# Peptides against a protein of PDB entry 4KTY: the designs that were tried, part 32

Target 1, 266 residues: chain A of PDB entry 4KTY
Amino acid sequence: YVLNDIGVIFYGEVNDIKTRSWSYGQFEDGILDTCLYVMDRAQMDLSGRGNPIKVSRVGSAMVNAKDDEGVLVGSWDNIYAYGVPPSAWTGSVDILLEYRSSENPVRYGQCWVFAGVFNTFLRCLGIPARIVTNYFSAHDNDANLQMDIFLEEDGNVNSKLTKDSVWNYHCWNEAWMTRPDLPVGFGGWQAVDSTPQENSDGMYRCGPASVQAIKHGHVCFQFDAPFVFAEVNSDLIYITAKKDGTHVVENVDATHIGKLIVTKQI

## One batch from the design tools (peptide; made by RFdiffusion4, then SolubleMPNN)

Design b1_p11_1_s2 (from b1_p11_1, 5 letters changed)
Fold by OpenDDE base, seed 4:
Structure b1_p11_1_s2 (fold): chain B 266 residues (1-266), chain A 11 residues (1-11)
Amino acid sequence: as target 1 above (266 residues)
Amino acid sequence: SSVIDFNSILP
């Protein structure tokens, strides 16, 4: 997980799984220097740079441009005229080197681009890491551990009543580390996500969240366990917004979110 | 398929 410089990223739909190659290039010239530069831009103390918990959390913040002029600007509006379309990237090297040379955020990325660059960052710094793809991935915006879907009386979705959403697929990372700050058994793989989705204690970042803890329903542990839990295990709550202003729960689907979680075992 | 599917919000 540290030595492999080429990987496969899963995407598409649960019934039409697709794969693409991604060059991490953690050993390419200038990449380690760029990763150190990223940590410098984050003003990370030297004493913390040996702690994978702190490093992965800083990385999750800095791989996205929000808050701190980090590496990548996300775009999901299908307008990429002022940069490179997310699909045009084939690896992390060009992105990281452009960031280092320009000292400005690189345009544009989507989840797999963020995950690819973040994977390079982690591996470059000696942290075992892999990319995970979750199909039907929930984005809980109001931190209630459920996915609220508001419907009009005609049954059509009203997207204006909530900021909750479901991605067709979403990619994030898992990083291997000990968690001395957590109870025994919750080390190992930790979910971390650099795609800017939610603010976590003042910055767009996510994790590290213990995968073992999440699998067993423990969402009380730092960092961002409730959000990650919701991504993979939220119930879909279909709510009809009546004309009189009342809300009626029409249906609950506990099986839709996290339909398939895929990672390549190398 | 060689066509890249973008990350998108489901309706």
Scores: peptide ipSAE 0.293, ipTM 0.829, DockQ to the pose 0.097
Fold by OpenDDE base, seed 5:
Structure b1_p11_1_s2 (fold): chain B 266 residues (1-266), chain A 11 residues (1-11)
Amino acid sequence: as target 1 above (266 residues)
Amino acid sequence: SSVIDFNSILP
């Protein structure tokens, strides 16, 4: 999980699972320097740089450009006129070296690109890391641990009221570390996500969230456990917005989100 | 650029 410089990322849809090779290149020239530069740009103190909890959290913030002019600009509009389309990237090295050289965010990324670069960052700094793909991945926008889908009386989605969303697939990372800040047993794999999705205490970042805690429904543990829990275990709540302004729950689907979670086993 | 399935929001 640290020494492997080439990986496989799962993507596509649950009915058509696809794989993509990704070159992490954590040992390539300039990559370690770039990772240090990233932490410098984050103004991370030296004492924190030895703490995988702090490093992974900073990484989750800095791999995306939001808030802090981090590494990657996300784009999902299928235009990509002022940069490289997300699909054109084959690894982390070119992205990181461009960031170091230009000192400006690199365009463009989507979830697997964020995850790929983040994986390089973690591995480069000696943190065991892997990429995880979740199919039907929920994005809870209001932190209520459910997907609220508002429907008009005609059955169409009310996009104005519906703030939650579901990705066809989403990639994030798991980083291996002890969690002395949590109760015994919640170390090991920690979910961290650099794709900018939600604000976490002032920055677009996510994790580290204990995978064991998530599995056991402990959403009170730092960091961002409710969000990660929702990504993999949210119920879909279909709510009809009546003409009189009332909301009526029409249906609940507890099986749609997180149908398949895949990671490469080593 | 390679042709792949993009990460996208489901309707």
Scores: peptide ipSAE 0.300, ipTM 0.826, DockQ to the pose 0.096
Fold by OpenDDE base, seed 3:
Structure b1_p11_1_s2 (fold): chain B 266 residues (1-266), chain A 11 residues (1-11)
Amino acid sequence: as target 1 above (266 residues)
Amino acid sequence: SSVIDFNSILP
C-alpha cells in the first residue's frame, strides 16, 4: 500500500467494470519535494506533518485547486481547451512536477485523476493508501443523507429544485491510520477525497472518515462521515413538485446508490 | 482499449 508505484483504478459501469493503469511514481525524482511543497503552500505547521489525520485532511484540500490554488483544476464540461484532458493523464508524476514548476493549478482532472494524485501524495508521506471506486455514487448537496430528486408533474427532473446528484462512478481514497480521536475499533481505513464536491468547514475537502464507523452506521464522527455515508448508502427520494408548491413523495429507491465498491488489494 | 468512461452525473 506504500511501496507499489503503479496501480489499477476501476471505472466504467457496475455491469461493465473497467480498469486502467495509473503510475503513482512516489519514488520519482522531485515528487517527495513536491508533496512537501504542497504542504508548504497549505501553510501546514511542521508539528502536524507527522499526523496522518491532519496530513490526509490537508491533502484532500490541496490536491484540488479550489480555495487554495491547489494542484488540480476539475472539469466536467468535455471541452478542456485550456489544458490537458483528464483522460490523457497516465500517472501523477507529470501533474505534480508541473504544479511544482509553474506554481499554478494544473488543468484538468476528474475523480480518478484526483484520486491518483492524492494516492501519490499519501504514499510519498508514508501513509498507506488505496483508491476506491463507488458505482452509483451519491453527491448529497444539502446534508440530509438522502438524494432528493424533484420531478415535474410530467415526470421530468426539475433541475432547478434538484441540487443532489449521482455519479455513474466516483473514485476516492482510503488511507490507513490510527484514530485516537475516535472510539476503539474505528481506526484502520479512512475515506478521504480530494475531488471537489462539497464544502467542509470552509474548504472543499473530505475526510478522514472512518470506514468502520460508516459501515456500522455511525456518522457522528469526524470528518465528513455523513457525506461519505451518503455517497454509498443514501436513498433516492423521488418528489413531485406540484405547481402549487406542494411536494409529494412518489418513490423511494434504497438499492440504487453504492451498488458496488471496488478496490485493488495491494 | 483507449476508450475511457468519464466521470459524469447521471440524469
Scores: peptide ipSAE 0.295, ipTM 0.829, DockQ to the pose 0.094
Fold by OpenDDE base, seed 1:
Structure b1_p11_1_s2 (fold): chain B 266 residues (1-266), chain A 11 residues (1-11)
Amino acid sequence: as target 1 above (266 residues)
Amino acid sequence: SSVIDFNSILP
């Protein structure tokens, strides 16, 4: 989880799982320097740089460009005219070196690109890390731990009212660390995500969230456990919006989200 | 691997 410089990222659909190679390159020239530079840009104090909790949280913020002129600009609208399309990247090295050289965010990334670069960052700094792919990954926009799907009276989705969404797949990272700030047993793998999805205490970042805590239904522990929990375990709530303004729950699907979670074994 | 599926919102 630290020594491997080439990995496999899972993507595609739950019924058509695909894999792609990704070169992390944490040992390549200039990469460690760039990771330190990222922490410098974040204005992270020296005392915190030895704490994997702080480092992973800062990394989740800085790998995306939002808020802090971080590494990658995301794009999901199929417009990549002013940079490199996300599918063209084959590893983290070119992205990180471009960031270090230009001192400007690199265009463009999607979830696997964010996860790839973040994995390099973590491994480069000695934090065991892996990429996780979740199929049918929920994006809870209003932090209510469920996916609210609003329907017209004819049964079609009301896109104006429906703010929550489901990704065909989503990639994030798990980082291994002790969690002295949490109760005993909630160390180990921690979910962290650099793809800019939701604001967390003022910045687009996510984690570290205890995987063990989430698996046992504990979402009260820092950081961002409710959001990560929702990604993998949200119920779909189908709500019919009546013309008179009333809302009626038509159906609940507790099996749709998080159908498959995949990670590579080292 | 020749065709990359983008991360996208399901309808």
Scores: peptide ipSAE 0.296, ipTM 0.827, DockQ to the pose 0.096

Design b1_p11_1_s3 (from b1_p11_1, 4 letters changed)
Fold by OpenDDE base, seed 1:
Structure b1_p11_1_s3 (fold): chain B 266 residues (1-266), chain A 11 residues (1-11)
Amino acid sequence: as target 1 above (266 residues)
Amino acid sequence: SSVIDFNDILP
């Protein structure tokens, strides 16, 4: 999880799983220097740079450009005129070196690009890391652990009221570390995500969240466990918004989200 | 090479 510089990222749909290669290049010239530069840009104290909890959290913030002029600008509008389309990237090296050279965010990324660059960052700094793909990945916008889908009386989705969304797939990272800040047993793989989805204590970042804790339904532990839990296990709540302003729960689907979670073994 | 499917929001 540290030495492998080429990986496979899963994407597509649950019924049409696809794979693409990604060159992490954590040993390429200039990459370690760039990772250190990223931490410098984050103004990370030297004392914290040896702590994988702090490093992974800072990385989750800095790999995206939001808040802190970090590495990658996300774009999902299919307009990439001022940069490189997300699908054109084949690895992390060009992105990181461009960031180091220009000292400006690189355009553009989507989830697998964020995950790829973040994986390089983690591995470069000696943190075992892997990319995880979740199919039918929920994006809980209001932190209620549910996907609230509002329907018109005719059964069509009310897009104005529906704030939550579901990705066909989403990629994030898991980083291996001890968690002395958590109860015994919740170390090991920690979910971290650099794709800018939700604000976490003032910044677009996510994790580290204990995979073991989440697996056992514990969402009370730092960081961002409720959000990660919702990505993989939220219920779909179909709510009919009546003309009189009342809301009626029509259906609950507990099986739709997180149909498949895939990661590569090294 | 296969066409890359973008990360997309389901309807």
Scores: peptide ipSAE 0.234, ipTM 0.805, DockQ to the pose 0.094
Fold by OpenDDE base, seed 5:
Structure b1_p11_1_s3 (fold): chain B 266 residues (1-266), chain A 11 residues (1-11)
Amino acid sequence: as target 1 above (266 residues)
Amino acid sequence: SSVIDFNDILP
């Protein structure tokens, strides 16, 4: 998880799983320097740079451009007129080197690009890391651990009321570390996500969230456990907005989100 | 859709 410089990223749909090769290139010239530069741009205290908890959290913030002019600009509009389409990237090296050279965010990324670059960042800094793909990945927008889907009386989705969303697939990272800040047993793999999805205490970042904690429903543990939990385990709540302004729960689907979580085993 | 490589929000 540290030495492998070429990986496979899963994407597509749950019933049509696809794989994409990704070159992490953590040992190539300039990459370590760039990772250090990223932490410099984050104004990360030197004392924290040896702490994988802090490093992974900073990385989750800095790999995306939001808030801090980090590495990658996300785009999902299928235009990509002012940069490189996300699908054109084949690895992290060109992205990171461009960032280092230009000192400006690189365009453009989507989840697997963010995850790829983040994986390089983590591995380059000696943190074991892997990419995880979640199919039917929820984005809880209001932190209630459920997907609220509002419907008109005719059954159509009310897009104005529906703020939560579901990705066909979403890629994030798991980083291996001890968690002395958590109770015993919640070290190991930690979910971290650099794709800008939700604000976490002032900036777009996510994690590290203990995978073990999430598996056991301990969403009170830092960082961002509720969000990660919702990504993989939220219920879909279908709510009909009545003409009289009332809301009625019509259906609950507890099986839709997180149908499959895939990661390459070493 | 599985036809495209892009990550996308489901409607």
Scores: peptide ipSAE 0.236, ipTM 0.802, DockQ to the pose 0.127
Fold by OpenDDE base, seed 4:
Formats: C-alpha cells, structure tokens, sequence
Structure b1_p11_1_s3 (fold): chain B 266 residues (1-266), chain A 11 residues (1-11)
C-alpha cells in the first residue's frame, strides 16, 4: 500500500461497477517536494509531521481548496469551462505539480480525484493508504446520524427542505496507523476524506476515524466518526411535508445506504 | 441504470 504507484478506483453504480486506472506517482520527481510544500502551506509544526494522525488530518484539509487555498477545487455542476474536467485526470502527478508551480488551487476535482491525490500524499509520507468506494453513500449534513428525505404530498422529493444527500458513489481513503489516543484495538485502518463535505472543527476535513470503531458502532471516538458512520450506515427516513406544515414519517429504509463498499486488497 | 462517469447526488 506504499510502494504501488498505479492503482484502480471503483466507481459507477452498485449494479454496474466500473473501474478506472489512477497513477499515484509518489516516486515521481517533485511529488515528495510538493507534499512537503502542502504541509508548509498548512503551517504544520515540524514536530507534528512525524505523527500520522496529524498528517492525515492536515492532508484531509489541504487536498481540498476550501479554507486554506489547498490543492483541488471541487465541482459537481457539470460546467468545467475554467479548468480541467474531473474525468480528464489520469493521476495525481499533474495535479500536484501544477499546484506547486502555480501556488494556486487546481480546477477541478470530484471524489475520486480527491481520493487519488490524497492517496499519493499519504503514500509519499510513508503512510499506507488505499482508496475506498462506497455505493449509495450518505451525506449527513445536520449530524443526526440519519438521512432525511423530504417528500411532497405527491411523493416527489423536495430537496429544498434538507441538505442531506446520497451520492451514487463516494470515494475516500483509509490510512494505516496506530491510534494511541484511542482504546486498544481501534488502530489499523482509519477513514480519512479530503472531499469537501462538512466542516469539522472549523474547516472542511474528515478523519482519521477508526474503521474498527465505526464497524462496531462506536461513534464517540475522534475524528468525525459520526459523519463516517452515517456515510455507510444511515437509515433513510422518508418524511412527507404536508401542506399544513406537519411532517409524517412514511418509510424507513435501513438497507439502502452503504450497499457495497469496495477496496483493492492488493 | 445508466452509464455514469461522474459523482452525482441521487434524487
């Protein structure tokens, strides 16, 4: 998970799983220097750069451009006239080198681009990392550990009543590290996500969250465990917004979110 | 089902 410089990213839909190659290029000229530059831009203390917990959290923040002029600008509006379409990228090298050269955020990325660049960042710094794809991935915006879906009386979705959403698929990273700040048994793979989704203690970042903790329903552990838990295990709550202003729960679906989680084992 | 090459929010 450190030495491989070419990988496969899963995407598409649960019934039509697709794969794309991604060149991480962690050994290419200028890439390690760029990763160090990223930490410099984050004003990260030298003493913390040897701590994978701090490094992965800083990387989570800096791979996206929000808050701190980080590496990538996200775009999901299908209009990419002022940059490169997310689908045009084939690896991390061009993105990171452009960032280092221009010293400005690179346009544009979506989840797999963020995950690809973040994977390079982690591997460059000696942190074992892999990309994870979650199909039907929830985005809990109000931190209630459920996915609220509001319906009109005709049964159509009213997307204006909540900021909660479900991605067809979402990619993030898992990084291998010890967690001395957590109880024994919650080290190992940690979920980290550089796609700007939610604010975490003042900036758009996510993780590291213990995969073992989340798997066993422990959401009280830092960092951002409730959010990651919701991504993979939220119940869909279908709520009808009636004309009189009342809300009625019409249905609960506990099987829709996190239908398939895929990662490369080799 | 359709061919999807982008990350999208489901309705």
Amino acid sequence: as target 1 above (266 residues)
Amino acid sequence: SSVIDFNDILP
Scores: peptide ipSAE 0.238, ipTM 0.800, DockQ to the pose 0.107
Fold by OpenDDE base, seed 3:
Structure b1_p11_1_s3 (fold): chain B 266 residues (1-266), chain A 11 residues (1-11)
Amino acid sequence: as target 1 above (266 residues)
Amino acid sequence: SSVIDFNDILP
């Protein structure tokens, strides 16, 4: 989880799981320097750079370009005219070196690119890390731990009212660390995510959230446990929005989200 | 490969 410089990322559909190779390159020339540069750009105190909790949270923010001119610009519009299409990247090295050289965000990334670069960042700094793929991954936009899907009376989705969404798959990272700030037993793997999805206390970042805490239904622990919990366990609530403004719950699906979570064992 | 459509159209 630290020494491997080539990995496998799972993607695709739950019924057609696919894998792609990714070169992390944490030992390549200039990569460690770039990771330090990233923390410098974040204006991270030197005293915090030895704390994996702080480092992973800062990395979560800085691997995406939002808020702080971080490493990667996300794009899902399928145009990509002003940079490299996300699917063209094969590893983290070129991205990180371009960022260091240009001192400007690199275009473009999607979830596996963010996860790949973030994995390099974590491993480069000595934090054991792996990429996790969640199929049917929820994006809770209003922090209510459920997916609210608003329907017109004809059964079509009301896009104006529906703010939540579901990814066919989403990749994020798990980082291994102790959590002295949490109760005993909630150390180990921590979910962290650099793909810009939601604002967390002023920045687009996510985690570290205790995987063990989430597995036991504890969402009260820092950081962003409710959001991560919702990604893997939220119910889909289908609500008919009537013309008079009233809402009627038509259906609840508790099995759709988080059908499969996959990660490499080594 | 080509970019995958990430957003599922929910019923």
Scores: peptide ipSAE 0.115, ipTM 0.772, DockQ to the pose 0.180

Design b1_p11_1_s4 (from b1_p11_1, 5 letters changed)
Fold by OpenDDE base, seed 5:
Formats: structure tokens, C-alpha cells, sequence
Structure b1_p11_1_s4 (fold): chain B 266 residues (1-266), chain A 11 residues (1-11)
């Protein structure tokens, strides 16, 4: 998980799983320097640079451009007029080197690009890391651990009321580390996500969230465990907005979110 | 055009 410089990223749909090769290139010239530069741009204290908890959290913030002019600008509008389409990237090296050279965010990325670059960042800094793909990945917008889907009386989605969303697939990272800040047993793989989705204590970042904690429903543990939990385990709540302004729960689907979580095993 | 499936929000 540290030495492998070429990986496979899963994408597509749950019924049509696809794989994409990705070159991490953590050993190529300039990449380590760029990773250090990223931490410099984050104004990360030197004392924290040896702490994988802090490094992964900073990385989750800095790999996206939001808040801090980090590495990648996300785009999902299918235009990509002012940069490189997300699908054109084949690895992390060109992205990171462009960032280092231009000192400006690189355009454009989507989740697998963010995950790829983040994986390089983590591995380059000696943190074992892998990419995880979640199909039907929820984005809980109001931190209630459920997907609230509001429907009109005719059954159509009320987009004005519906703030939560579901990705067809979403890629994030798991980083291996001890968690002395958590109870015993919650070290190991930690979910971290650099795709800008939700604000976490002032900036777009996510994790590290203990995978073990999430599996056992311990969403109270730092960082961002509720959000990650919701990504993989939230219920879909279908709520009909009545003409009189009342809301009625019509259906609950507990099986839709997180149908399949895939990662390459070593 | 690329055949890759983009990351997208489901309707």
C-alpha cells in the first residue's frame, strides 16, 4: 500500500463495475517535493507533519482547491472548458507537478482524480493508503444520518426541498494509522476524503474516520464519522410534501445506500 | 468521447 506506484480504481455502476488504471508515481522526481509544498501551503506545523492523523486531515483539505487554493478544482458540469477533463488524467504526477509549477489549483477533477492524487500524497509521505469505491454513495447535507428525499404529491422529486444527494459511485481513501486519540481497537484503516463534499469544522475536508468505529456505529468519534457513516449506511426517507404544507413519510429504503464497497486487496 | 462513467449525482 506504500510501494505500489500503479493502482486500479473502481468506478461505474453497481451492476456494471469498471476499473481504471491510475499511476500514483509517488517515487517520481518532484512528487515528494510537491507533497511537502502542499503541506507548506497549508501552513502545517512541522511538529504535525509526522502525525498521520494530522497529515491525512490536512491532505483531505488541500487536495481540493476549496478554502485554501489546494491542488484540484472539482467540476461536474461536463464542460471543463478551462482545463483538463477529469477523464483525461491517467495519474497523479502531472497534476501534482502542475500544481507545484503554477502554484494554482489544477482543473479539473472528480472523485477518482481526487482519490488518486490523495493516494499519492499519502503514500509519498509514508502513510499506507488505498482507494475505496462506494456505489450508491450518499451525501448527507444536514447531518441527520439519513437521505431525505422530498416528493411532490405526484411522486416527482421536489428539488427545492431535497438537499441530500446520492452519487452513482464515489471514491475516497483509506489510510492506515494508529489512533491514540480514540479508544483501543479503532486504529487501522481510516476513511479520508479529499473530494469537496461537506464542510468539516470550517473547511472542505473529511476524516480520518475510523473504519472500525463506523462499522460498529460509533459515529461520535472524530473526524467526520457521521458523514462517512451516512455515505455507506444511510436510509432513504421518502417524504411527500402535501399541498397543505405537511410532510408525510411515505417510504423508507434501508438497502439502497452503500450497496457495494470495493477496494483492491493487497 | 471518453467511455468512462463520470462521477455524478443520481436524479
Amino acid sequence: as target 1 above (266 residues)
Amino acid sequence: SSKIDFNSILP
Scores: peptide ipSAE 0.313, ipTM 0.835, DockQ to the pose 0.097
Fold by OpenDDE base, seed 4:
Structure b1_p11_1_s4 (fold): chain B 266 residues (1-266), chain A 11 residues (1-11)
Amino acid sequence: as target 1 above (266 residues)
Amino acid sequence: SSKIDFNSILP
């Protein structure tokens, strides 16, 4: 998970799983220097750069441009006229080198682009990392550990009543590290996500969250465990917004979110 | 298909 410089990213739909190649290029000229530059831009203390917990959290923040003029600008509006369409990228190298050269955020990325660049960042710094794809991935916006779906009386979705949403698929990263700040058994793979989704203690970042902790329902452990838990295990709560202002729970679906989680094992 | 399916919010 450190030496491989070419990978496969899963995407598409649960019933139509697709794969694409991604060149991480962690050994290419200028890439390690760029990763160090990213940490410099984050004003990360030298003493913390040897701690994979701190490094992965900083990387989570800096791979996206929000808050700190980080690497990538996300775009999901199908308008990419002022940069490169997310689908045009084939690897991390061009993105990172452009960032280093221009010293400005690179346009544009979506989840797999963020995950690809973040994977390079982690591997460059000696942190074993892999990309994970979650189909029907929830985005819990109000931190209630459920996915609220509001319906009109006619049964149509009213997307204006909540900021909660479900991605067709979402890619993030898992990084391997010890967690001395957590109880024994919660080291190993940690979920980290550089796609800007939610504010975490002042900036758009996510993780590291213990995969073992989340798997066993322990959401009290730092960092952002409730959010990651919700991505893979939220119940869909269908709520009808009545004309009189009352809300009625019409249905609960506990099987929809996190229907399939895929990662490369080799 | 070799076409990229964009990451998108489901309705």
Scores: peptide ipSAE 0.302, ipTM 0.833, DockQ to the pose 0.096
Fold by OpenDDE base, seed 3:
Structure b1_p11_1_s4 (fold): chain B 266 residues (1-266), chain A 11 residues (1-11)
Amino acid sequence: as target 1 above (266 residues)
Amino acid sequence: SSKIDFNSILP
């Protein structure tokens, strides 16, 4: 989880699981320097750079370009004329070196690119890390731990009212660390995510959230546990929005989200 | 694939 410089990222569909190779390159020339540069750009205090909790949270913010001119610009509009298509990247090295050289965000990334670069960042700094893929991954936009899907009377989705969304798959990272700030037993793997999804206390970042805490239904622990919990366990609530403004719950699906979570074992 | 697709219509 630290020494491997080549990995496998799972993607695709739950019924058609696919894998892609990714070169992390944490030992390549200039990569460690770039990771330090990233923390410098974040204006991270030197005293915090030895704390994996702080480092992973800062990394979560800085691997995406939002807020702080971080490493990667995300794009999901299938128009990549002003940069490199996300699918063209095969590893983290070129991205990180371009960022260091240009001192400007690199275009473009999607979830596996963010996860790949973030994995390099974590491993480069001595934090054991792996990439996790969640199929049917929820994006809770209003922090209510459920997916509210508003329907017209004809059964079509009301896109104006429906703010929550579900990714066919989503990749994020798990970082291994102790959590002295949490109760005993909630150390170990921590979910962290650099793909810009939601604002967390002023920045697009996510985690570290205790995987063990989430597995036991504890969402009260820092950081962003409710959001991560919702990604893997939220119920789909189908609501018919009537013309008079009233809402009627038509159906609840508790099995759709987080259908499968996959990670490499080594 | 080269992109992530949102589920526009859910069952």
Scores: peptide ipSAE 0.129, ipTM 0.792, DockQ to the pose 0.342
Fold by OpenDDE base, seed 1:
Structure b1_p11_1_s4 (fold): chain B 266 residues (1-266), chain A 11 residues (1-11)
Amino acid sequence: as target 1 above (266 residues)
Amino acid sequence: SSKIDFNSILP
């Protein structure tokens, strides 16, 4: 999880799983320097740079450009005229070196690009890391651990009221570390995500969230466990918004989200 | 290169 400089990222749909190669290049010239530069740009104290909890959290913030002029600008509107389309990237090296050279965010990325660059960052700094792909990945906007889907009386989705969404797939990272800040047993793999989805204590970042804690339904532990839990296990709540302003729960689907979670073994 | 399906929101 540290030595491999080439990986496989899963994408597509649950019924049409696809893979692509990604070059992490954590040993390429200039990459370690760039990772250190990223931490410098984050104004991270030297004392914290040896702590994988702090490093992974800072990395989750800095790999995206939001808030802090970090590495990558996300784009999902199919307009990539001012940069490189997300699908054109084949690895992390060009992105990181461009960032180091220009000292400006690189355009553009989507989830697998964010995950790829973040994986390089983690591995470069000696943190075991892997990419995880979740199919039917929920995006909970209001932190209620549910996907609230509002319907018109005719059964069509009310897009104005529906804030939550579901990705066909989403990629994030898991980083291996001890968690002395958590109860015994919640170390090991920690979910971290650099794709800018939700604000976490003032910044677009996510994690580290204990995979073991989430697996056992514990969402009370730092960081961002409720959000990660919702990505993989939220219920779909179909709510009919009546003309009189009342809301009626029509259906609950507890099986739709997180149908498949895939990661590569080294 | 093979076509890559973009990360997208399901309807």
Scores: peptide ipSAE 0.310, ipTM 0.834, DockQ to the pose 0.093

